# Ledger of designs, part 84: peptides against a protein of PDB entry 2ODG

Target 1, 89 residues: chain A of PDB entry 2ODG
Amino acid sequence: MTTSQKHRDFVAEPMGEKPVGSLAGIGEVLGKKLEERGFDKAYVVLGQFLVLKKDEDLFREWLKDTCGANAKQSRDCFGCLREWCDAFL

## One batch from the design tools (peptide; made by RFdiffusion4, then SolubleMPNN)

Design b2_p25_6_s2 (from b2_p25_6, 10 letters changed)
Fold by OpenDDE base, seed 5:
Structure b2_p25_6_s2 (fold): chain B 89 residues (1-89), chain A 25 residues (1-25)
Amino acid sequence: as target 1 above (89 residues)
Amino acid sequence: DKEKELIEEGVEKAKKILEEEEEEK
């Protein structure tokens, strides 16, 4: 499998207050839905990722249920956060 | 560290959002 430039850009540096849409797998559609649910920043989604103990199945299910992410989108988002954590946590 | 503060804030915000959503159901 390969990663996108968006993924590489995100995992390359601290996320700070980057918008939720900066996460790999989260496009404009999903981003807006997440923002409507209060997940407006990437660090808030990271928060949920950590609350779920970095569990892939739990996180991807949550993302699907929350914003309608498909399998690829949830996989990309999970991988993005996992790699970010590996680099910065 | 600002990054760590944001992460902690993110965790708390996530918990709060989820709690509120559960209370609404």
Scores: peptide ipSAE 0.676, ipTM 0.909, DockQ to the pose 0.946
Fold by OpenDDE base, seed 1:
Structure b2_p25_6_s2 (fold): chain B 89 residues (1-89), chain A 25 residues (1-25)
Amino acid sequence: as target 1 above (89 residues)
Amino acid sequence: DKEKELIEEGVEKAKKILEEEEEEK
């Protein structure tokens, strides 16, 4: 139930136009795949997160289908966006 | 504010991407 420094750094401030790779769970491999699909900025992934009404199962499945994220990566990314929203929305 | 505008833009971009992908299938 611990978070990474990357997670903490992301949820600590407005995301602005941070690249998609700034999201927890999104490394270089996943980031490049997301960028190729048009999800080049963190706020676009947040957009999808909101379109899916913050549903964990839907979002994590989408992320898996879109960039091949594994369970940990999708969980980390979801948690990152959830906590960011709790702080800033 | 700017942050809110980006979030709204992100929602719209996500919708467009998904729509385009659906059309390509």
Scores: peptide ipSAE 0.673, ipTM 0.909, DockQ to the pose 0.926
Fold by OpenDDE base, seed 2:
Structure b2_p25_6_s2 (fold): chain B 89 residues (1-89), chain A 25 residues (1-25)
Amino acid sequence: as target 1 above (89 residues)
Amino acid sequence: DKEKELIEEGVEKAKKILEEEEEEK
């Protein structure tokens, strides 16, 4: 498996106040649903990722239940946050 | 720094959202 350019762009720098849609695996549809639930920024989704202790199964299930992410989308999003944390935390 | 502050804010926001959703169930 390889990563997308979107993934690489996200993990290359501090996320700051980037929108939730900047996360790999999160397109416009999923992004809007996350925003409606209060996860309007990437750092808020990162917050949830950290609250779940970086647990892949818990996070991916949460993402599926929250915005309807499929397996690939949740995998991409999880991987994006994991690698970002490895670089900046 | 600002990045650290945002991360901390994100954690708190996530916790709050989850708690509110559970209370509404």
Scores: peptide ipSAE 0.672, ipTM 0.908, DockQ to the pose 0.953
Fold by OpenDDE base, seed 4:
Structure b2_p25_6_s2 (fold): chain B 89 residues (1-89), chain A 25 residues (1-25)
Amino acid sequence: as target 1 above (89 residues)
Amino acid sequence: DKEKELIEEGVEKAKKILEEEEEEK
């Protein structure tokens, strides 16, 4: 499957303190919900991704439960973090 | 480096948030 430009932009460089909305699959609606739960930065979501040991099912389920992400959104977000980690971790 | 520091901070923040949410139940 193809990736979005948003995905490519994110995985191309260190994430630093980029907002949570910079993650692929996370739009304004999901981003706001994540921020309200304390996941306001991409690196905090990465933190959760790592706590879950990069497990796709666990992460995507968590994302759905936390902000209501659908299958595509959770897939895009997971893929974004996975590829970022492959490049920088 | 700074990136590593943020990643570690993110892990700790995530753990804290999840712990607090669980305690509220």
Scores: peptide ipSAE 0.674, ipTM 0.908, DockQ to the pose 0.945

Design b2_p25_6_s3 (from b2_p25_6, 10 letters changed)
Fold by OpenDDE base, seed 5:
Structure b2_p25_6_s3 (fold): chain B 89 residues (1-89), chain A 25 residues (1-25)
Amino acid sequence: as target 1 above (89 residues)
Amino acid sequence: SKEEELIKKGVEKAKKILEEEEEKK
């Protein structure tokens, strides 16, 4: 599968204080919804990813339920966090 | 705070999903 430049930019370096919108699959719409729920930083979403033990289905379900992410968006976001963790966690 | 409450709810949602998945096994 092909990754986006946004994905590559995110997984290439430490997450730091990057906003939630920096995650692949999280655009303007989803980002705002996540921020409204308190998930303003990418590392907060990372926290949920880790709580769910890096499980793809569980995380994608959570993301869908939380901000309405579609299959493509949740897949991209999951892949982004998975690869970031593989590199830095 | 409101933010804290929202985050807690989000975490609880994730934990519930995890719990439900474990119960299915």
Scores: peptide ipSAE 0.231, ipTM 0.770, DockQ to the pose 0.139
Fold by OpenDDE base, seed 1:
Structure b2_p25_6_s3 (fold): chain B 89 residues (1-89), chain A 25 residues (1-25)
Amino acid sequence: as target 1 above (89 residues)
Amino acid sequence: SKEEELIKKGVEKAKKILEEEEEKK
């Protein structure tokens, strides 16, 4: 399966202080909603990903409930965090 | 702070999802 350049850019380096919108699948709309809920940095969403034990279904459910992410958006975001963790965690 | 409370609520939501999953098993 193909990935976006946004995904590749994110998983290629430590995320540091990157904004939540830098996550694959998180566009301007979802990004703003996440920021309104306090999730302004990618690492805060990473935290939720880890709390949910990296479980795809649980994380995608959380993301959907939190910002209204659709199936593709949540899948892209999950994949982004999973691959980042594989490389750096 | 308000931001802290929002994040805590988000964490609680995630934890509840986890708990529900464990209950289903």
Scores: peptide ipSAE 0.219, ipTM 0.759, DockQ to the pose 0.141
Fold by OpenDDE base, seed 4:
Structure b2_p25_6_s3 (fold): chain B 89 residues (1-89), chain A 25 residues (1-25)
Amino acid sequence: as target 1 above (89 residues)
Amino acid sequence: SKEEELIKKGVEKAKKILEEEEEKK
């Protein structure tokens, strides 16, 4: 399974104040839903990822429940955060 | 597992807090 350019762009540098929509798998629709729930920045979602101890199933379930992400979207988002952490955490 | 349940409860609390704060704005 190959990654998207969006994924590569995100994992290449510190995320800083990047919006939640910068995460792979998070488009306009999911991004707006996350923002409505208080998850406006990528680092807030990173926080949830870390609280869930980087567990794929827990995080993907959380993301689905929170914004309605499908399997591919949640997988892409998880992979994005996992690889970002491998590089910078 | 119990650990997973506790983590999920914490995450849900955080989610609800953030949502409520956003709704207040």
Scores: peptide ipSAE 0.221, ipTM 0.726, DockQ to the pose 0.069
Fold by OpenDDE base, seed 2:
Structure b2_p25_6_s3 (fold): chain B 89 residues (1-89), chain A 25 residues (1-25)
Amino acid sequence: as target 1 above (89 residues)
Amino acid sequence: SKEEELIKKGVEKAKKILEEEEEKK
């Protein structure tokens, strides 16, 4: 399977203050829902990813429960964070 | 603040998921 350009753009550089919507799989709809829950920056979602010990099933479950992400969206978001961590963490 | 409370709830949700998974082991 191939990744999106959005994924490649995110994993290529330090996360900094990038908005939550910069994460692969997080479009405008999911981004707004996450922001409404206080998760306005990508690094806040990264925090949840790390709290869940980078476990795919647990993180994808959390993301679904928090913003209603479907299987593809949660998969894309997980993969984005995993590869970013592999490069920078 | 309201934002802090929302974040705390989100973190607690994640921790709860982790706890439940560990309890199943």
Scores: peptide ipSAE 0.217, ipTM 0.755, DockQ to the pose 0.141

Design b2_p25_6_s4 (from b2_p25_6, 10 letters changed)
Fold by OpenDDE base, seed 4:
Structure b2_p25_6_s4 (fold): chain B 89 residues (1-89), chain A 25 residues (1-25)
Amino acid sequence: as target 1 above (89 residues)
Amino acid sequence: DEEKKLIEEGVKKAKELLEKEKEEE
């Protein structure tokens, strides 16, 4: 499957303090919900991703439960973080 | 480095948030 430009832009460089909405699959609606739950920065969501030991099912289920992400959104977000980690961790 | 610091902070915050969610349940 192809990736979005948003995905490519995110995985191309260190994330620093990028907002949660910079993650692929996370639009304004999901981003706002994540921020309300305390996941305001991309690195905090990365933190959750790592706490769950990079497990796709666990992470995607968490994302769905936390902000209502659908299958595509959770897939895109997971893939974004996975590829970022492959490049920088 | 700064990136490593942020990642560590992210892990810490994620753990804290998970604990808070469990306490609220």
Scores: peptide ipSAE 0.657, ipTM 0.907, DockQ to the pose 0.954
Fold by OpenDDE base, seed 5:
Structure b2_p25_6_s4 (fold): chain B 89 residues (1-89), chain A 25 residues (1-25)
Amino acid sequence: as target 1 above (89 residues)
Amino acid sequence: DEEKKLIEEGVKKAKELLEKEKEEE
């Protein structure tokens, strides 16, 4: 499998207050839905990722249920956060 | 550290949002 430039850009540096849409797998559609649910910043989604103990199945199911992410989108988002954590946590 | 601060805030907010959604169900 390969990663996107969006993924590489995100995992390359601290996320700070980057918007949720900066996460790999999260486009405008999913981003807006997440924002409507209160997940407006990437660090809030990271928070959810950590709350779920970095569990892939739990996180991807949550993302699907929360914003309608498909399998690829949830996989990309999970991988993005996992690699970010590996680099910065 | 600002990054750590944001992460803590993110965890806090995520927990709050999760509970809020549970209450809505």
Scores: peptide ipSAE 0.658, ipTM 0.907, DockQ to the pose 0.945
Fold by OpenDDE base, seed 3:
Structure b2_p25_6_s4 (fold): chain B 89 residues (1-89), chain A 25 residues (1-25)
Amino acid sequence: as target 1 above (89 residues)
Amino acid sequence: DEEKKLIEEGVKKAKELLEKEKEEE
Protein backbone atom coordinates (compact mmCIF):
# COMPACT_ATOMS: atom_id res chain seq x y z
CA MET B 1 0.00 0.00 0.00
CA THR B 2 1.10 3.53 -0.78
CA THR B 3 -0.12 6.94 0.34
CA SER B 4 -0.27 10.22 -1.53
CA GLN B 5 1.21 13.54 -0.56
CA LYS B 6 -2.37 14.70 -0.11
CA HIS B 7 -2.85 11.98 2.50
CA ARG B 8 0.37 12.90 4.28
CA ASP B 9 -0.54 16.59 4.31
CA PHE B 10 -3.94 15.87 5.84
CA VAL B 11 -2.81 13.51 8.60
CA ALA B 12 0.06 15.78 9.65
CA GLU B 13 -2.03 18.47 11.35
CA PRO B 14 -5.45 19.22 12.89
CA MET B 15 -8.07 19.45 10.17
CA GLY B 16 -9.92 22.50 11.47
CA GLU B 17 -12.35 23.76 8.85
CA LYS B 18 -10.60 22.22 5.85
CA PRO B 19 -12.95 21.59 2.92
CA VAL B 20 -14.12 18.07 2.17
CA GLY B 21 -11.86 18.06 -0.88
CA SER B 22 -8.80 18.05 1.38
CA LEU B 23 -9.44 14.39 2.21
CA ALA B 24 -7.35 11.81 0.38
CA GLY B 25 -9.36 10.10 -2.34
CA ILE B 26 -11.76 13.03 -2.66
CA GLY B 27 -11.18 15.04 -5.83
CA GLU B 28 -13.25 17.84 -7.29
CA VAL B 29 -15.94 15.54 -8.69
CA LEU B 30 -16.52 13.62 -5.45
CA GLY B 31 -16.08 16.75 -3.37
CA LYS B 32 -18.83 18.61 -5.21
CA LYS B 33 -21.20 15.67 -4.81
CA LEU B 34 -20.46 15.48 -1.09
CA GLU B 35 -21.01 19.23 -0.73
CA GLU B 36 -24.36 18.93 -2.51
CA ARG B 37 -25.37 16.34 0.10
CA GLY B 38 -24.35 18.65 2.96
CA PHE B 39 -20.92 17.17 3.64
CA ASP B 40 -19.05 20.37 2.88
CA LYS B 41 -16.22 20.13 5.42
CA ALA B 42 -13.78 17.38 6.25
CA TYR B 43 -14.96 17.43 9.88
CA VAL B 44 -18.50 16.52 8.75
CA VAL B 45 -17.19 13.46 6.91
CA LEU B 46 -15.16 12.68 10.03
CA GLY B 47 -18.45 12.95 11.92
CA GLN B 48 -19.98 10.32 9.63
CA PHE B 49 -16.89 8.15 10.06
CA LEU B 50 -17.31 8.30 13.84
CA VAL B 51 -21.09 7.74 13.69
CA LEU B 52 -20.34 4.54 11.78
CA LYS B 53 -17.99 3.51 14.61
CA LYS B 54 -14.96 3.66 12.30
CA ASP B 55 -16.25 0.57 10.47
CA GLU B 56 -14.45 0.31 7.14
CA ASP B 57 -17.13 -1.59 5.23
CA LEU B 58 -19.93 0.67 6.42
CA PHE B 59 -18.01 3.86 5.71
CA ARG B 60 -16.75 2.84 2.29
CA GLU B 61 -20.22 1.70 1.22
CA TRP B 62 -21.69 4.96 2.48
CA LEU B 63 -19.11 6.95 0.54
CA LYS B 64 -19.81 4.97 -2.63
CA ASP B 65 -23.56 5.47 -2.26
CA THR B 66 -23.24 9.16 -1.42
CA CYS B 67 -20.80 10.41 -4.04
CA GLY B 68 -19.97 7.46 -6.30
CA ALA B 69 -16.50 6.82 -4.92
CA ASN B 70 -14.72 3.82 -6.40
CA ALA B 71 -12.79 1.26 -4.35
CA LYS B 72 -9.51 3.17 -4.51
CA GLN B 73 -11.07 6.50 -3.59
CA SER B 74 -13.04 5.06 -0.67
CA ARG B 75 -9.98 3.19 0.59
CA ASP B 76 -7.87 6.33 0.45
CA CYS B 77 -10.50 8.39 2.24
CA PHE B 78 -11.05 5.80 4.95
CA GLY B 79 -7.33 5.39 5.52
CA CYS B 80 -6.89 9.14 5.71
CA LEU B 81 -9.51 9.52 8.43
CA ARG B 82 -8.34 6.45 10.34
CA GLU B 83 -4.77 7.66 10.50
CA TRP B 84 -5.85 11.19 11.39
CA CYS B 85 -7.87 9.81 14.31
CA ASP B 86 -4.95 7.68 15.45
CA ALA B 87 -2.82 10.81 15.62
CA PHE B 88 -5.27 13.33 17.08
CA LEU B 89 -8.04 11.45 18.92
CA ASP A 1 -10.97 23.76 22.18
CA GLU A 2 -12.04 24.70 18.66
CA GLU A 3 -10.97 21.41 17.06
CA LYS A 4 -12.93 19.38 19.60
CA LYS A 5 -15.97 21.59 19.06
CA LEU A 6 -15.81 21.15 15.28
CA ILE A 7 -15.63 17.36 15.62
CA GLU A 8 -18.67 17.43 17.88
CA GLU A 9 -20.51 19.60 15.36
CA GLY A 10 -19.48 17.22 12.58
CA VAL A 11 -20.99 14.26 14.40
CA LYS A 12 -24.18 16.23 15.02
CA LYS A 13 -24.48 17.34 11.41
CA ALA A 14 -23.76 13.85 10.07
CA LYS A 15 -26.59 12.45 12.18
CA GLU A 16 -28.96 15.16 10.96
CA LEU A 17 -28.04 14.56 7.33
CA LEU A 18 -28.53 10.83 7.71
CA GLU A 19 -32.03 11.35 9.09
CA LYS A 20 -32.95 13.72 6.26
CA GLU A 21 -31.82 11.21 3.66
CA LYS A 22 -33.90 8.46 5.26
CA GLU A 23 -36.98 10.68 5.33
CA GLU A 24 -36.57 11.53 1.65
CA GLU A 25 -36.36 7.89 0.55
Scores: peptide ipSAE 0.655, ipTM 0.906, DockQ to the pose 0.947
Fold by OpenDDE base, seed 1:
Structure b2_p25_6_s4 (fold): chain B 89 residues (1-89), chain A 25 residues (1-25)
Amino acid sequence: as target 1 above (89 residues)
Amino acid sequence: DEEKKLIEEGVKKAKELLEKEKEEE
């Protein structure tokens, strides 16, 4: 149950206009796919996270369907946004 | 503040994108 440095870096500060690829679990491949779908900024993915009422299953399924995220990638991304919200919302 | 404003915009855009996806399905 450890986090990556990428996760720690993201949750440590306001996200501003950070690119979607700054989210934990979102590498270059997933990032490009998300950008192609209009989710170019981390705050847009956060928007989706909030629209889904922070529901883990809904969000992770959405992420899988949208960019092909695997279980670890979707878990990392969800956890990243959850902890960010806990700190800043 | 600016951060909250961006988050609101993100929510708005996410909703719009979701609607577009529904139309394409």
Scores: peptide ipSAE 0.660, ipTM 0.907, DockQ to the pose 0.951

Design b2_p25_7_s1 (from b2_p25_7, 11 letters changed)
Fold by OpenDDE base, seed 3:
Structure b2_p25_7_s1 (fold): chain B 89 residues (1-89), chain A 25 residues (1-25)
Amino acid sequence: as target 1 above (89 residues)
Amino acid sequence: DEEEEKRKKEEEREEKRKELLEKLE
C-alpha cells in the first residue's frame, strides 16, 4: 500500500514539537493512550524508537503493548519514524 | 554453530531489549 498524506507530511520536515498524534498510524485514540503514558510528543516516541536501535519488531511490539496499536498502525508508525530518520538523523 | 547462532541471536535481541526497556515511562 502507498503511504498516507499524514506520513508524507511528517517525513517532509524537522520534527520539532509535533504532537504524538502527528505520527502516521497514530490517531486520536492511540495518541491519547500514548499521552497518558508520557509520550505526548513525537520526539518522545522517536526516542523510544532509537533506544530500541531502530528494530522494527521490537518497536512495533512496544507500541502494541503501550497503546494497543494493531499491525497496520504499528507498521505505519515505524515506517514514518524510519523514513524521518533516514532524512534528518 | 554459526558463532553459536550469532551469540544466540544477539542474546535474543538483548532479552528483547530489556523487556522493551520496561516501556521507558
Scores: peptide ipSAE 0.405, ipTM 0.818, DockQ to the pose 0.024
Fold by OpenDDE base, seed 5:
Structure b2_p25_7_s1 (fold): chain B 89 residues (1-89), chain A 25 residues (1-25)
Amino acid sequence: as target 1 above (89 residues)
Amino acid sequence: DEEEEKRKKEEEREEKRKELLEKLE
């Protein structure tokens, strides 16, 4: 599976205060929904990823339930966080 | 079973990670 430039840009550097919309798979629509639910920063979503023990199915289901992410969006977001964690955590 | 299916698939993935952490907290 090929990754997007957005994915590559995210996983290449520390997360810092990056907005939730910087996550791969999280566009403007999903980003706004996540922000409305209190997930305004990428690290907040990272938090959910971690408390779900990095489980792909659990995280992707959570993301779908939280902001309506489709399969591709949730997959892209999961992969983004997984690879970031592998590099930095 | 295999260690009770590994404690029943880690207790059904810890009750689906507590129903996805109670559906959004």
Scores: peptide ipSAE 0.397, ipTM 0.816, DockQ to the pose 0.023
Fold by OpenDDE base, seed 1:
Structure b2_p25_7_s1 (fold): chain B 89 residues (1-89), chain A 25 residues (1-25)
Amino acid sequence: as target 1 above (89 residues)
Amino acid sequence: DEEEEKRKKEEEREEKRKELLEKLE
């Protein structure tokens, strides 16, 4: 499978204060929903990813339930965080 | 017996993950 440019841009550098919408698979619609739930920064979603022990199924289900992400969006977001962690964590 | 113990540990892990997921919903 291929990754998006958005994915490549995110995993290429430290996360810092990047907004939640900078995550692959997270557009404006999902981003706003996540922000309303307190997940305004990418690092907050990273926090959820980590407390779920980087488990793909758990994270993707959580993301779906939290903001209505579809299968592709949740997969893209998970892959983005996984690769970022592999590079920087 | 090792296979059964492995299965038991996996089931416990799955249950704990489910509980965590429910708390995050």
Scores: peptide ipSAE 0.357, ipTM 0.793, DockQ to the pose 0.021
Fold by OpenDDE base, seed 2:
Structure b2_p25_7_s1 (fold): chain B 89 residues (1-89), chain A 25 residues (1-25)
Amino acid sequence: as target 1 above (89 residues)
Amino acid sequence: DEEEEKRKKEEEREEKRKELLEKLE
């Protein structure tokens, strides 16, 4: 499967202070829900990804439970963080 | 043996990790 331009833009550079909504798979709806839960920055979600030991099933389940992400959204978000980590971590 | 002791310590650490994650939620 192909990635979105949003994915490519995110994985291409350091994360910095990018908002949570900059993550692939995280649109306005999911972004607002994540922000309400204290995940206002992409790096906070990265933190969750890392403490779950980069486990896809655990992360995608967490994302679904936290903001109601569907299968594609959680997959896109996971892939985005995985590839970012492969490049910069 | 030594290998079993290592596994037990890893399991204990993993349980502690899980508990911490739950507490932070």
Scores: peptide ipSAE 0.298, ipTM 0.753, DockQ to the pose 0.023

Design b2_p25_7_s2 (from b2_p25_7, 11 letters changed)
Fold by OpenDDE base, seed 1:
Structure b2_p25_7_s2 (fold): chain B 89 residues (1-89), chain A 25 residues (1-25)
Amino acid sequence: as target 1 above (89 residues)
Amino acid sequence: MEEEEERRRREERERKREELLALLE
């Protein structure tokens, strides 16, 4: 499957202070839910991704439990962070 | 009922923030 333009835009540059909603798979609804729980920036979600040792199943489960992400949304978000890390870490 | 649901949502958000902090510390 091809990646979205949103994915490509995110993985192309350092994330800096980008909002959580800039992550692939995270729209306005999921973004607001994440922000309410303290995940206001993309780098905070990156922190959780790293704490979970980049494990896909653990991260996607966490994202589902935290903001109600469906399978596609969690997959897109995971892939976005994985490829960003491959490029910049 | 709406007030109770709002309270429950706040408590859930606080729990998730505390979980985040515990994992990052």
Scores: peptide ipSAE 0.028, ipTM 0.416, DockQ to the pose 0.328
Fold by OpenDDE base, seed 4:
Structure b2_p25_7_s2 (fold): chain B 89 residues (1-89), chain A 25 residues (1-25)
Amino acid sequence: as target 1 above (89 residues)
Amino acid sequence: MEEEEERRRREERERKREELLALLE
């Protein structure tokens, strides 16, 4: 599976205060929806990812329910967080 | 004592998880 440049940029460095929109699969529309629900930073979504024990199905379902992410968007976001965790946790 | 401390730490983690989940609902 090929990853986007956005994915590679995200997983390459510490997350810091990066906005939620920096996550792969999270564009302007999904980003705004997440921000409206209090997920303004990527690390907040990371928190949810970790609370769900890094489970792909649970996380992708949550993301879909929270901001309306489609299958590609949720997969990209999950993969982004998974690989970031592999590198930095 | 170590088992009790580990238990307390686990309980604290579980509580924090529940609190976070409640906030996200």
Scores: peptide ipSAE 0.027, ipTM 0.419, DockQ to the pose 0.030
Fold by OpenDDE base, seed 2:
Structure b2_p25_7_s2 (fold): chain B 89 residues (1-89), chain A 25 residues (1-25)
Amino acid sequence: as target 1 above (89 residues)
Amino acid sequence: MEEEEERRRREERERKREELLALLE
């Protein structure tokens, strides 16, 4: 499977204060839903990813339950955070 | 049924997630 440019842009540099919508798989719709739940920054979602011990199934299910992400969106978001962590953690 | 097995797997993942979150409280 190929990654998007959005994925590559995210994993290439420190996360900083990037909005949640900067994550691969998170568009405007999912981003707004996440923001409404208090996940306004990408690093907040990273926190949840780490709390779930980087488990793909747990994280993707959480993302689905939290904002209604579909399989591709949750996969893209998980992959984005996994590869960012591989580079920076 | 495949659909029932998939449902059971989802329920198991949800339970595991809730258990992990509860450990943080």
Scores: peptide ipSAE 0.060, ipTM 0.521, DockQ to the pose 0.034
Fold by OpenDDE base, seed 5:
Structure b2_p25_7_s2 (fold): chain B 89 residues (1-89), chain A 25 residues (1-25)
Amino acid sequence: as target 1 above (89 residues)
Amino acid sequence: MEEEEERRRREERERKREELLALLE
């Protein structure tokens, strides 16, 4: 599967203080919903990803329940965090 | 049958997620 430029940009460098909207699959609408729930930074979502032991089904279900992400959005976000972790953890 | 199985899988994932989060509280 081909990754987006947004995915490539995110996994290429340390996460730092990047906003939640920098994650692949997280657009303006989902980003605002996540921010309203306290997930304003990408590293906060990373924290949830790690708490769920990097499990794809658990994380994607959580993301759907939290901000209404569809299958593509949740898959893109999961893949983004997984590849970032592979590179930097 | 497939819709029911998918629903059961979703319910199981949701339960497991809640259990994992509860262990951290």
Scores: peptide ipSAE 0.056, ipTM 0.512, DockQ to the pose 0.034

Design b2_p25_7_s3 (from b2_p25_7, 13 letters changed)
Fold by OpenDDE base, seed 2:
Structure b2_p25_7_s3 (fold): chain B 89 residues (1-89), chain A 25 residues (1-25)
Amino acid sequence: as target 1 above (89 residues)
Amino acid sequence: MEEEERRRREREREEKRKELEELLE
């Protein structure tokens, strides 16, 4: 499967203060739900990804339960954070 | 209004923290 342009744009540079909606798989609807729960920045979601020890199943389940992400959205978000970490962490 | 919204946000954050803790157990 080819990655989206959104994925490529995110993994290409340090995330800094990027909003949560900059993550692949996180559109406007999921972004708003995450922001309402205190996950306003991409680095906050990165924090959860790291706390979950970069486990795909745990992270995707957390994302689903937190904002209602479907399988594709959670996979895209996980892959985005995984590849970002591979490049910068 | 602001206090109720603050309390709501605090509860939502606490619920998500608990959910995360449960996943880590």
Scores: peptide ipSAE 0.051, ipTM 0.477, DockQ to the pose 0.162
Fold by OpenDDE base, seed 4:
Structure b2_p25_7_s3 (fold): chain B 89 residues (1-89), chain A 25 residues (1-25)
Amino acid sequence: as target 1 above (89 residues)
Amino acid sequence: MEEEERRRREREREEKRKELEELLE
């Protein structure tokens, strides 16, 4: 599947202090909901992704339950973190 | 249906937050 520019921008470099909204699939609405739950930075969501052992189904379900992400948003976010980890972890 | 689903999702979000907090302690 074709990735977004947002995805490519995220996976191209260390995430550092990037906000949660920099993740592919995480727009303003989902970003605000995640921030309200303590996920203000992309690396906090990365932490959850790693705690879930990079499992796609578990992570996407968690993201849906946590911020109301739809299937595309959760897939985009998962793919973004997976590819970032492949490059930098 | 919609109100019940909304309340369910709110509970699920709260549970996931608490689960994370517990993991981070």
Scores: peptide ipSAE 0.064, ipTM 0.483, DockQ to the pose 0.085
Fold by OpenDDE base, seed 3:
Structure b2_p25_7_s3 (fold): chain B 89 residues (1-89), chain A 25 residues (1-25)
Amino acid sequence: as target 1 above (89 residues)
Amino acid sequence: MEEEERRRREREREEKRKELEELLE
C-alpha cells in the first residue's frame, strides 16, 4: 500500500508544535478525543509511542482504547510515528 | 505450538500496555 500525502507531509520534517491532528490516521473526530485526553500535540502522542518502546501492538491498542481508532487509523498513525522516528531519532 | 506462543506474546503485550498506561496517568 502507498502512504497518504498526510503521512508524507508529517515524516518529511521535524514535528515541532504540530497538532495531534497532523498525524496520519488522526482525523477531526479522533483528534478531538485525543485533545480531550491531554494529547493536543503530535509530540505528546510520540511520547506515548516511545514509552511503549515503539511496539506496534501496544501502541495500536492504546490508540484504540484512548480515542476509538479503528485498525486502519491505528496502523496509519503507528506507521507515521515509526517512519518519523527512523528519520529524526 | 506457534499459535499458543503467539497468544502468550499477545497477553504479555496487553499486560505491559496496561502497566505503562497507568504509569503515565
Scores: peptide ipSAE 0.071, ipTM 0.526, DockQ to the pose 0.028
Fold by OpenDDE base, seed 5:
Structure b2_p25_7_s3 (fold): chain B 89 residues (1-89), chain A 25 residues (1-25)
Amino acid sequence: as target 1 above (89 residues)
Amino acid sequence: MEEEERRRREREREEKRKELEELLE
């Protein structure tokens, strides 16, 4: 499967203060749920991704439990953060 | 209302911490 334009836009540059909703797989509904739980910025979710040592299963399970992400949404978000880290970390 | 909202946020943070700890075990 090809990546979305949203994925490409996110991985192309430093994330800075980008909102959580800028992550691939995080739409308006999931974004609002994450914001309510204190994950308002993409870098906060990045922090969680790094704490989980970039483990796909752990991160995707956390995202599911935190905001109700489905398998596609969690996969897209994981892939987005992984590729961003490969480029900038 | 502000105190109730504070208590709600504290419970939500604690819940997420527990979920994270469980996943790391």
Scores: peptide ipSAE 0.048, ipTM 0.476, DockQ to the pose 0.141

